# Ledger of designs, part 53: peptides against a protein of PDB entry 3PUK

Target 1, 227 residues: chain A of PDB entry 3PUK
Amino acid sequence: ERGLKSVVWRKIKTAVFDDCRKEGEWKIMLLDEFTTKLLSSCCKMTDLLEEGITVIENIYKNREPVRQMKALYFISPTPKSVDCFLRDFGSKSEKKYKAAYIYFTDFCPDSLFNKIKASCSKSIRRCKEINISFIPQESQVYTLDVPDAFYYCYSPDPSNASRKEVVMEAMAEQIVTVCATLDENPGVRYKSKPLDNASKLAQLVEKKLEDYYKIDEKGLIKGKTQS

## One batch from the design tools (peptide)

Design b1_p25_2_s1 (made by RFdiffusion4, then SolubleMPNN; from b1_p25_2, 9 letters changed)
Fold by OpenDDE base, seed 3:
Structure b1_p25_2_s1 (fold): chain B 227 residues (1-227), chain A 25 residues (1-25)
Amino acid sequence: as target 1 above (227 residues)
Amino acid sequence: SSEEEVKKRKERLKEMEEIEKEAKE
């Protein structure tokens, strides 16, 4: 299957589920807004059951403790999601679950990672960054998870210039993760006028691709899948 | 730079491994 959905599912299966699988063991899986959309786009509940997931819970909601079960956190590295995780394991109160397996969809910022390390390290059986920050669509189409991307990129207001740059950087980074997921290093092909948004984005993507694959060649980033 | 990024990623991987070693039930 060359479809992007299949590729993404295969990556999640190998990088997350196979990585934390234990024979005969069931886990509770915690998802945030992004990963809920991600999984819903590329798998069914029956697929998750086959991977040893008994139930899916929303990390943002109040949940009853299930202290005898381990929890699989598949979440984005955001303050909101991390704070919810910390509430489950990082307080003096009883932990909600037996242990945690954490898989981030992208690189976790040092500030958030350090908070986790300082408060929850003894509860974490696995901690990895998977680098899937996009939602696959049919026919090799994908949606980037960049809030207000359209607004800032096409804003005529010069006051939004700084935010526009941040958004474009985030978009470029996510495009690189798509390429990594597909195990592809494509040439960026776009003809545009100098200094326009499309040209700038293309340049950012090219630069980031070069940097990424240099790192990959050194074996630091693993988990790529082939289409 | 690419070299700096490589260094940062190596450090992060080590930190993650250390966290996993500290895990208790």
Scores: peptide ipSAE 0.474, ipTM 0.891, DockQ to the pose 0.654
Fold by OpenDDE base, seed 1:
Structure b1_p25_2_s1 (fold): chain B 227 residues (1-227), chain A 25 residues (1-25)
Amino acid sequence: as target 1 above (227 residues)
Amino acid sequence: SSEEEVKKRKERLKEMEEIEKEAKE
């Protein structure tokens, strides 16, 4: 009934909670806008309690220090979320938590990663990129989070062409994360329309899928599967 | 290129491991 949601939850459980699990230890979990929506879509608070999360905090809010507890950051690799993390651990005298476990939903840009490394490395006990940048709606339905996608993709203004390409690339990347989560390499299907947007997106997805499986940590190149 | 991406990914993994190691010391 909720196949995609269960797969997403299973991935988060394995990649995040199991990865940082310590017996008898409770953590504070910090979420941003995207990961709040993501977790809300695939789990309940009771599920998080079972995984050793005592409380959930919004990373954007000003929070009181809990210096005796470790923090689990499950966040998107955005300047806003990273800046909030840096505020929590950037000062030696003002660390909000005992230590940090950081799990990014996607590849963290070098600029942001280097800032973290330079200022907070001693506080980070775990740092991972888990590649989950979509929200499951139903068993086989998901939502992509690409701002202004509609506007740029359908804009008749040629000045928006470069922005359109960026948007399509972002969409393609998120689709690849879905496939990675499902452990599938689907053949891309689309219907041709007067606008070449669908075709272009399909091509981007195919290319990125090929690249993803070529660089898979397991070194496994999977053949095309039915989607 | 795909080769550059592979290299970049490997480098990032090493960097993350080094960060984790530093925190454990």
Scores: peptide ipSAE 0.467, ipTM 0.890, DockQ to the pose 0.696
Fold by OpenDDE base, seed 5:
Structure b1_p25_2_s1 (fold): chain B 227 residues (1-227), chain A 25 residues (1-25)
Amino acid sequence: as target 1 above (227 residues)
Amino acid sequence: SSEEEVKKRKERLKEMEEIEKEAKE
């Protein structure tokens, strides 16, 4: 069985690198905090070189313009990352790079997407949402990128209920992306807990899985593959 | 809600395609 890391790499290779690859062309790749961790978990620099990446840059850092090079943005759809992208291409006269290929790790919120559309559309050669918002740790272990998940989910304070729901929603979405990456539609099983977090999460996952496969570009309807 | 989400996603895909067309090679 292929380890989760290899599966993730294959997904990125197919969805990102193969999608924007041009023969003989080198790109600068821009990463944010999450995608830096993601790529570091599943590939080496030599792998990226083979995919036509000459340099990796941190999107948050001030960078020198390389106007003759195209840039590959592999970033999370967060205000911080999007704002950095907008700074690179927001001015028609002061573009950091020749053009942009943008690949989001998750669905980009309308507010951010509209902002990009309004200011940078002419510079964007590709815009995709690849839905990979987890970090593989081991062959079958992964980490979800949901800040304060533990705190809110296990907080006895009722005032955190609304935030708990938001966190649970985010977790459910990320679990679905894992399933999608593995090409699996599992039957969710859980044991009840005092706070019923597992049940709630399971319900959210099931709902989102259903929605995901309905809207899958491949049109693949899959039954439950795992229990 | 699922139908609405499908519709929204379809619209987003169209918008992304439109953005890509605006970029000159």
Scores: peptide ipSAE 0.476, ipTM 0.892, DockQ to the pose 0.745
Fold by OpenDDE base, seed 2:
Structure b1_p25_2_s1 (fold): chain B 227 residues (1-227), chain A 25 residues (1-25)
Amino acid sequence: as target 1 above (227 residues)
Amino acid sequence: SSEEEVKKRKERLKEMEEIEKEAKE
């Protein structure tokens, strides 16, 4: 499981962060629901800081413009996420950021892609499809469903202090609920059995990711990775 | 077919490259 997380992180680092990295440049990163969960499963905020991300924002939320900074969009190719992007860079409104780097987690449908191309192509410095559509799972007794937890728990921005508290409270509440329901210590983790279905699946996914990564380094066209 | 998928992927890649060229650094 830890191996799978490291593979996923390495893929994201290479395919996204290294691809758009400029020395000395900081970016704002925009995430959606899926990519928030994805990154939270395989990295920490400190890791993102090392990759030149100053702050992370939820693409679905209203955000203040930071027109002097470039934005890194790591999002799913869904109508909702794409529409939010279009609101940030669409021709009908002022741009929220200086420019965009867009990385989709999967193949973007033609309808959505064409919409982006028609409305905000001049603002897009990078556009890639990475094909990571799964979340590495850590075997635990419980899972938390707090979408904003990743944004605020490790935020270096003092202005997020109040939001951080709200998120922490929500997390605590869920933890307590799970503990009460299971009558067990939250520190207990599930241990996967060797050769169980979950382990087999993880191994298959890991192998496919490695293969995909190798092909990517060679600059070859890759097919969709199937798990 | 797999061939059709590959063709679509290649076309998409070209389109993405075109978008990137339009952006002024």
Scores: peptide ipSAE 0.472, ipTM 0.890, DockQ to the pose 0.325

Design b1_p25_2_s2 (made by RFdiffusion4, then SolubleMPNN; from b1_p25_2, 12 letters changed)
Fold by OpenDDE base, seed 4:
Structure b1_p25_2_s2 (fold): chain B 227 residues (1-227), chain A 25 residues (1-25)
Amino acid sequence: as target 1 above (227 residues)
Amino acid sequence: SSEERVKKRLERLKEMKELEKKAKE
């Protein structure tokens, strides 16, 4: 029995650090706002050192080139983070590091992925989506990184319908990442509200869970479990 | 459909693998 923080760390260790580990090699790790919070929530700097990370850099900040070192990007698939990555590897003259290992916390949209393919393909030794899009708070508590989620979900204004849908989708995705991290395929439980938000979210989660377990990393399909 | 979503995801995985092949490992 382990807390959510330890589970998340174990997942990151397996999916990211073990995946790109090379004996005796040190890497620079680039983080964005979300992954900074994520790692801060579940590990210490000493843990990262043990995983071969010499320094941590903020991807949004201007950084000096360290061309002899490989870089590990652990970032969200957002335009901002991707653009920063692209600036690091967009051209030979602009390459800040020797090579890139990029790990996205979620599915990278086609638009962003295509940009990466077009400009940085020769520099990327790893490109993975590890699906960890939540912050562990306690043993069984996590937060969803969905801006204004409450506002849009409970807004009575019909003009917010489109935004509500986007928020609901994002929430569902992040819930699925929690389940994936915990290796759970739960039967979704919810209490109905007048706005039917709970039902909609439940449906989205169920669909995404189905998708995940059909194509999970282990090629396993699990039935619904109690959670 | 779920099947369509799964198919798209599998295609992405293939693309990612191909992307990695372009870099020296």
Scores: peptide ipSAE 0.477, ipTM 0.892, DockQ to the pose 0.761
Fold by OpenDDE base, seed 1:
Structure b1_p25_2_s2 (fold): chain B 227 residues (1-227), chain A 25 residues (1-25)
Amino acid sequence: as target 1 above (227 residues)
Amino acid sequence: SSEERVKKRLERLKEMKELEKKAKE
C-alpha cells in the first residue's frame, strides 16, 4: 500500500519504534484516546508485536506496575495525558515502569513540558515530538480531531470569537502535520466564503508550514508543491 | 513572528535533549 495509511505507519515506525529500539527488549506501550485511534487506523496488533511491543495499555486507566519493563508513551500533548504520565513516574517509590520513552503527536505546550521536566526528568530516556495529529482513513483521506469545530466556526455569538480562533489554530496545526508526514509544502488554495473562515484557516496553515520547513532537520526549505 | 516561532522550536529541541541526558546519568 502506498496510501496515506502506509505513509503514516512508516512515519511512526521510523520516528517512534526505530528511534527507541533495543535488541531483545520488549516495551509496554501507553496510548491515549487519539493515538489509539491513530494506530488502529494504520496498523494491526501483529505489526506492533514485530516492533517490540508486548502489550498496549490505556494511559487513562489505573494500571498495575511492571517495574522491570520500560514504557513507550505515544500520546497527545494534553493536560489529561500528561497528568497520567506524571502519575506513573511522579513518585520515586511508586514508578510504574523502569523508564519512559515519550513521543508526542504534536508540539507540547511549555506549561506541560515544564511540569514533566520538574517531576520526571530522571525517568525519561527519550522525549520527542513527531507531528502526527490526524487520522488517515483512505489513500488520500484524513480526518481532523478538533472538538466543537463546527459550532464555534459558525457561531454568530461574538463571545465565541476567541474560541473560534483556538479551533482554527488547532485545525491549522493538524493540517501541517499531514503535510509534514507527506513531506509536502502545498500552495494553499481556497474559495472565499461570507464568513471568511476558509481564508483565515488558509493563512494560519501557510504560516505554520513556513515555520515547519524553516526548522527542517535536513536544513532544506522546500518550495511549494501541488497538493 | 515567524522568527520567534522558529527560535522557540529550536529551544524546545535543545531542552528535550538535555532532559534525555539526565536520565542517562
Scores: peptide ipSAE 0.475, ipTM 0.893, DockQ to the pose 0.772; fails the geometry check
Fold by OpenDDE base, seed 5:
Structure b1_p25_2_s2 (fold): chain B 227 residues (1-227), chain A 25 residues (1-25)
Amino acid sequence: as target 1 above (227 residues)
Amino acid sequence: SSEERVKKRLERLKEMKELEKKAKE
């Protein structure tokens, strides 16, 4: 059985690098904070070179234009990352690169996607959502990237209820990405808590899993698996 | 409903493909 890091790398290689690979072509890859951590956790620079990446750039930093090269954006669908992308290819600014291949780590919100459509439609050669929103730590250990999850989920303050729901939604989505990466459709199990957070999260996960596998491009029909 | 969510997702996929098409034109 392969470790989680190997599984994640294989997923990225297949979903991102193989998807946009062109013989003899080198690309600049743009990463944000999350994807930097993600790639660092499961690959080496030599691996990226083998996949046709000549240099890695931080999307948040000011970068010199390389207008003759295509750019591979492997980024999270956040306002910060999307805004940086828009600065690179927006209609109001000079394009920093020849074209863009965009791979989001999660579903891109409509608000952000609409902004991209409105300003960068002619620059996008590829746009995909690959659904990898966790960091592998060990063979079967991963971390979720949900800011203030602990605070809001266990806050007794009713004013945090709306934020709690947002956090739960984000957590559920990330858990689904883990399942998708591992190619599993688990039967969700939980123990009830006073705040019933586990139950709520489980319900969200089940709904999202159902949605994911219904539209799986591989067309695989999967039953519930042990996990 | 799940059906509604699936429909929305399929629409997004179509929109992404259309973006890619525009870049080739």
Scores: peptide ipSAE 0.471, ipTM 0.892, DockQ to the pose 0.755
Fold by OpenDDE base, seed 3:
Structure b1_p25_2_s2 (fold): chain B 227 residues (1-227), chain A 25 residues (1-25)
Amino acid sequence: as target 1 above (227 residues)
Amino acid sequence: SSEERVKKRLERLKEMKELEKKAKE
């Protein structure tokens, strides 16, 4: 299947569901805003049932404990999502579920990861970063989840320079996740404008791609391809 | 540097594996 949606689903199935699957075992899956959109874009509830998910819960909502069931957290590495997880398994509160499998959509910042280690270490059966931080739309189209990207990248106000850099970094990281999902190491193409944002972004992407494939599961460094 | 970035990611992977070892029912 050429469609990006099917590729994304296959990636999630392999990286998340196959990774934590146990025969005859059902899990509760916790999603945040981004992962809700992500899964909605590439699968149906029936697909999730086949993967051993009994119910989907919103991590932000107050939920009743189901202490005999394990929970699969598929969430973004944000303070809000991590804090909700910590409330479910924190040492000072009653655990909502039997154990946790955590799959982050992107690299988890050290600050958040350290908080998890400090309070929930005994409850986490799996912790992985699967690096899918985009939403597939069409076969060859995807969208990035970077708030205010347009505003800051094209802002003529020099006071926004610091925020612009943060946005560009986030965009570059998400583009790399697309490449990783597609198992491609493309030659980056761009068309420069007066602000030269495209060139800067391309450089960031190339640098991050290099880093990603150096730590690939197979230990392979892939050459650049045409895209 | 690229080497430093790679090193940091490898360390994170080790930390995540270590975290999983501490899990209990």
Scores: peptide ipSAE 0.468, ipTM 0.889, DockQ to the pose 0.710

Design b1_p25_2_s3 (made by RFdiffusion4, then SolubleMPNN; from b1_p25_2, 12 letters changed)
Fold by OpenDDE base, seed 4:
Structure b1_p25_2_s3 (fold): chain B 227 residues (1-227), chain A 25 residues (1-25)
Amino acid sequence: as target 1 above (227 residues)
Amino acid sequence: SSEEEIEKRKKQREEMEKIEKESLE
């Protein structure tokens, strides 16, 4: 049984590395907090070397320019990660790398996309969304990278209701990316606990799945697969 | 509406594809 880690690695290999691969070309790969965890969960440094990555660097850290090399940005579509990218390419005289390939782990908001387009479009060779926003743990187990999810979902404080909704939305989005990665439209199952959180999350997931598969008209509407 | 969000996402994908095409030329 090919574990979820293998599926995720295969997705990244196909969607990112194979997409930007050039024979004999090495790239620097820039990662954020999420993608560092993601790659660490599903590959080794040797695997990245085989894919033409010479070094990985943290996008949030100050880095020395390597102007002769192209950079592969595998990052989340967050203001923080995008701002770091923009700093690398925002000035013609201060470009850290020769060119950029950008692969977002999820849908990039228009506001961020427009900032990228306006400031550094000439430096970008690729800009894609690959829809991987989860961390594989075991063969069929994944974790959601939603900060403080447990705290807000189980908080008895009504003042956290708005924060809870934001967290649930983020979790639902990540679950949909798992389904998309696995090419599955699962029936959502949940255990009813005293807190209506499971039901609300299930409804959000179902809604987002429906929306996702409506967008992916080219994807075979796979019937509800019970997994 | 879910339809508006779908249309927004489609438009963004088209813009991304356009940028990719322009970068290859």
Scores: peptide ipSAE 0.035, ipTM 0.489, DockQ to the pose 0.682; fails the geometry check
Fold by OpenDDE base, seed 3:
Order: sequence, then structure tokens, then C-alpha cells
Structure b1_p25_2_s3 (fold): chain B 227 residues (1-227), chain A 25 residues (1-25)
Amino acid sequence: as target 1 above (227 residues)
Amino acid sequence: SSEEEIEKRKKQREEMEKIEKESLE
């Protein structure tokens, strides 16, 4: 019944914890709003302890320096989360931790990436994107983290048309990351609604899936799976 | 386009690898 949660946990374990694991080393993990929800949905504190995490901290809160410990940042690529990271490492005198491992949940924009590179490169031991931008709920059910998605998608106001398109693109991207996490290329199904939103979203997902599998690490185009 | 997305992702990976390399030196 919770197959998707197990898949997401396994993805995080492999892509994040196993990647930065060092025998006998404990780390502090820093989370933002999204990654707090994500981890809460698919693991327990005991699971994190087994992965060498001693303490979980909120990146947005003021925290006491623990200069002898390395920090694992599992965060979204947002200006807010990046700015909080930069405050932890931006000056030599103000470094809160020994070093940083950064794992972004999604594609980090060049502007944010360049800002990190310019100020904190010497403190960073890892910087990776893991492409998990969804919250698993049930075995085959997930929620998307797209701000105001409901409001814009169902708005009858024509003035919101441009924002609706941006939201639909973001939703389509997150659906593709689910498919990537599951290693599936599903057939897209939708129900017709008074607004052609479902059809438009389906087309965006299909296009993005095609693009994703063209650039797969193995260079293999995967066939459509029956869902 | 698909080509633009491929190039964008490639560039991002290269930049991340560069940061990691610079941090180890």
C-alpha cells in the first residue's frame, strides 16, 4: 500500500545518504519546508539515525554553530533556502559547520548556483541534484509542491492564463520526476473537464517524458509502460 | 526544445562537477 513511499526513501538513501556516507562520521542535516514534508512522508527519525544523522535542523531557524561537524543540506533550489545556506558559510568567521554536502531536490537555476559557487565553493564537498520534487502519499498517490496550483488551474479569470501555464509546466515537471524515480514511462490518462486543463497537462507531461528519457544516463529511450 | 533541455542539464552537471573538484583542491 505504500510502494511509492518505499521507492522515494530508497532513492533518497542511495542518492543522498550513501553518497556522502563516511564510516564513523555523524552529520547534522538541514531541511527546508519541502524536504521536511518529504522525509516525514517516507521515513522515521530512527531511519535517519541509521544513516548517520545525529540531529535534524530547520535551515530557516537561527542555529548554534557546531564547527566540528559536517552538515548535510537536503533542500529545494529556492532563493530562501540558498540564502540560508549562504549565511551558514558566507564568511570564514561565521561558518557554522566544518563542511557542507548539498543535495537539491530539483534543478538549481544558474543564478543561484553561481551565487553558491562564488561565495562558498571551498566549504562544499558535494553538490548534486536528485530530482525529487513531490510528496508520496500512498502506493500510487502523490502530491505536487506547486504554489497556488489549485487557484490558477481552476481560475475562471482570463487574466490568470499566463500564470496558469507556468503552474501547469511546473506540475508536468514534477510528474516527470515521479516517473524518473519509479523508472517508469507511463501512458498518460486524463478525464475531460469543462476546462481543457487535463488535456493540456497530459500533453506537457508526454512531451517532458520524451525529453527526459532521451537524456537518460544510459542514453536509452524507454518504451511506454502500461499504467 | 528537447535539444535546449539536454544542453541545459549537461551544463548544470558540468558546473556541479567543477564545484566538487574545486572544493577538494
Scores: peptide ipSAE 0.031, ipTM 0.472, DockQ to the pose 0.692
Fold by OpenDDE base, seed 1:
Structure b1_p25_2_s3 (fold): chain B 227 residues (1-227), chain A 25 residues (1-25)
Amino acid sequence: as target 1 above (227 residues)
Amino acid sequence: SSEEEIEKRKKQREEMEKIEKESLE
């Protein structure tokens, strides 16, 4: 019953917690809106304590400095989250934490990455992308975090066509991250009627899946799974 | 293009690894 949640938790544990684990070291974890929802969906506070997290803080809040502690930033690659991180480490004299480990839930744009590199490189011990941009609800149910997706996809206004495409791309990317997390290359199924949106989304997902598995570090083109 | 995205991801990964290395020295 918790298949997807367990998979997501296992992915986070391996990709984030195990990657930055140091024996006997506690960290402060900084979360944004998305990662707060993500972790809340797949783990408990006790699980995070077992992974060496002493305190969870919201990255958007003004926080007191804990200069002796290292910080684990598990955040989305957004300007808002990145700017909050930069405020924590932007001044050499005003560093909130001892050092930072950064794990992005998705691909970090070059502009944001370069901004981080230019300002805070000396404070960063890790910076990785883990490709988890969805919220698991149930065993095989997930929610995409794409703002206004419904509005733009079903808008009859032609002026929203470009925005519709951007939204569909974002949805397709998130679906691919689910597949990557599950280690699956599914055959995409959809109902085309009454709108072509499902067909377009399916095509985008298929294309992005093909691209993902072509790029997969293991060089293993996985065959289509029956999922 | 898919190739451009691949190259972009590769470049970003290399940059991240470089940052990590520089932070450990």
Scores: peptide ipSAE 0.047, ipTM 0.495, DockQ to the pose 0.735; fails the geometry check
Fold by OpenDDE base, seed 5:
Structure b1_p25_2_s3 (fold): chain B 227 residues (1-227), chain A 25 residues (1-25)
Amino acid sequence: as target 1 above (227 residues)
Amino acid sequence: SSEEEIEKRKKQREEMEKIEKESLE
């Protein structure tokens, strides 16, 4: 049973592919480093073909224009990925594709969003945040995409305290994303010793879970589930 | 902070919907 992988795939299928699917229409899909790993973990190229994707391309690479085709950008809300997108559509004369459907894996910061809005709004047919910021490894195992998490969380250097907080917040957000993907509001359990990192992370997760379910489009605050 | 985040997300959604509308127009 590919439990988590299947859940992630179903989420992507529903939130991305079904959302932009048109009968008989093929799209080019642009991926970044994270989404390449994500899709590779939960689907095959044949699955993407069934969803109307003819070609997958790396957003960071130089690509030839295919002006007659629409592009599906499934990317992380990072400056690097956004800048690559902007290079594809930022110039009216040099659009690489006919139009863009953008699906961010997480909340897009206002700064990046505003940059997109200001430069290429007319080229965007869809822009959505789908909240998938983890990579499924096994049925119940996932990897968080938080750079330097280990280093900062376990650093004895007090100068890294602020960075540690940022990392823990990012981890908490991704854990909430997992919970949302699984449609769960778990009771958070942790072991506090030897470091308080687990306790702090748990508190952040609980807070973010509360916030997430308050703002969920379904308006359904779920009770705590067993997890 | 929770309220601010909710407001930010709401605003962003509205802006995204606006972009989509403008693109169809």
Scores: peptide ipSAE 0.031, ipTM 0.503, DockQ to the pose 0.787

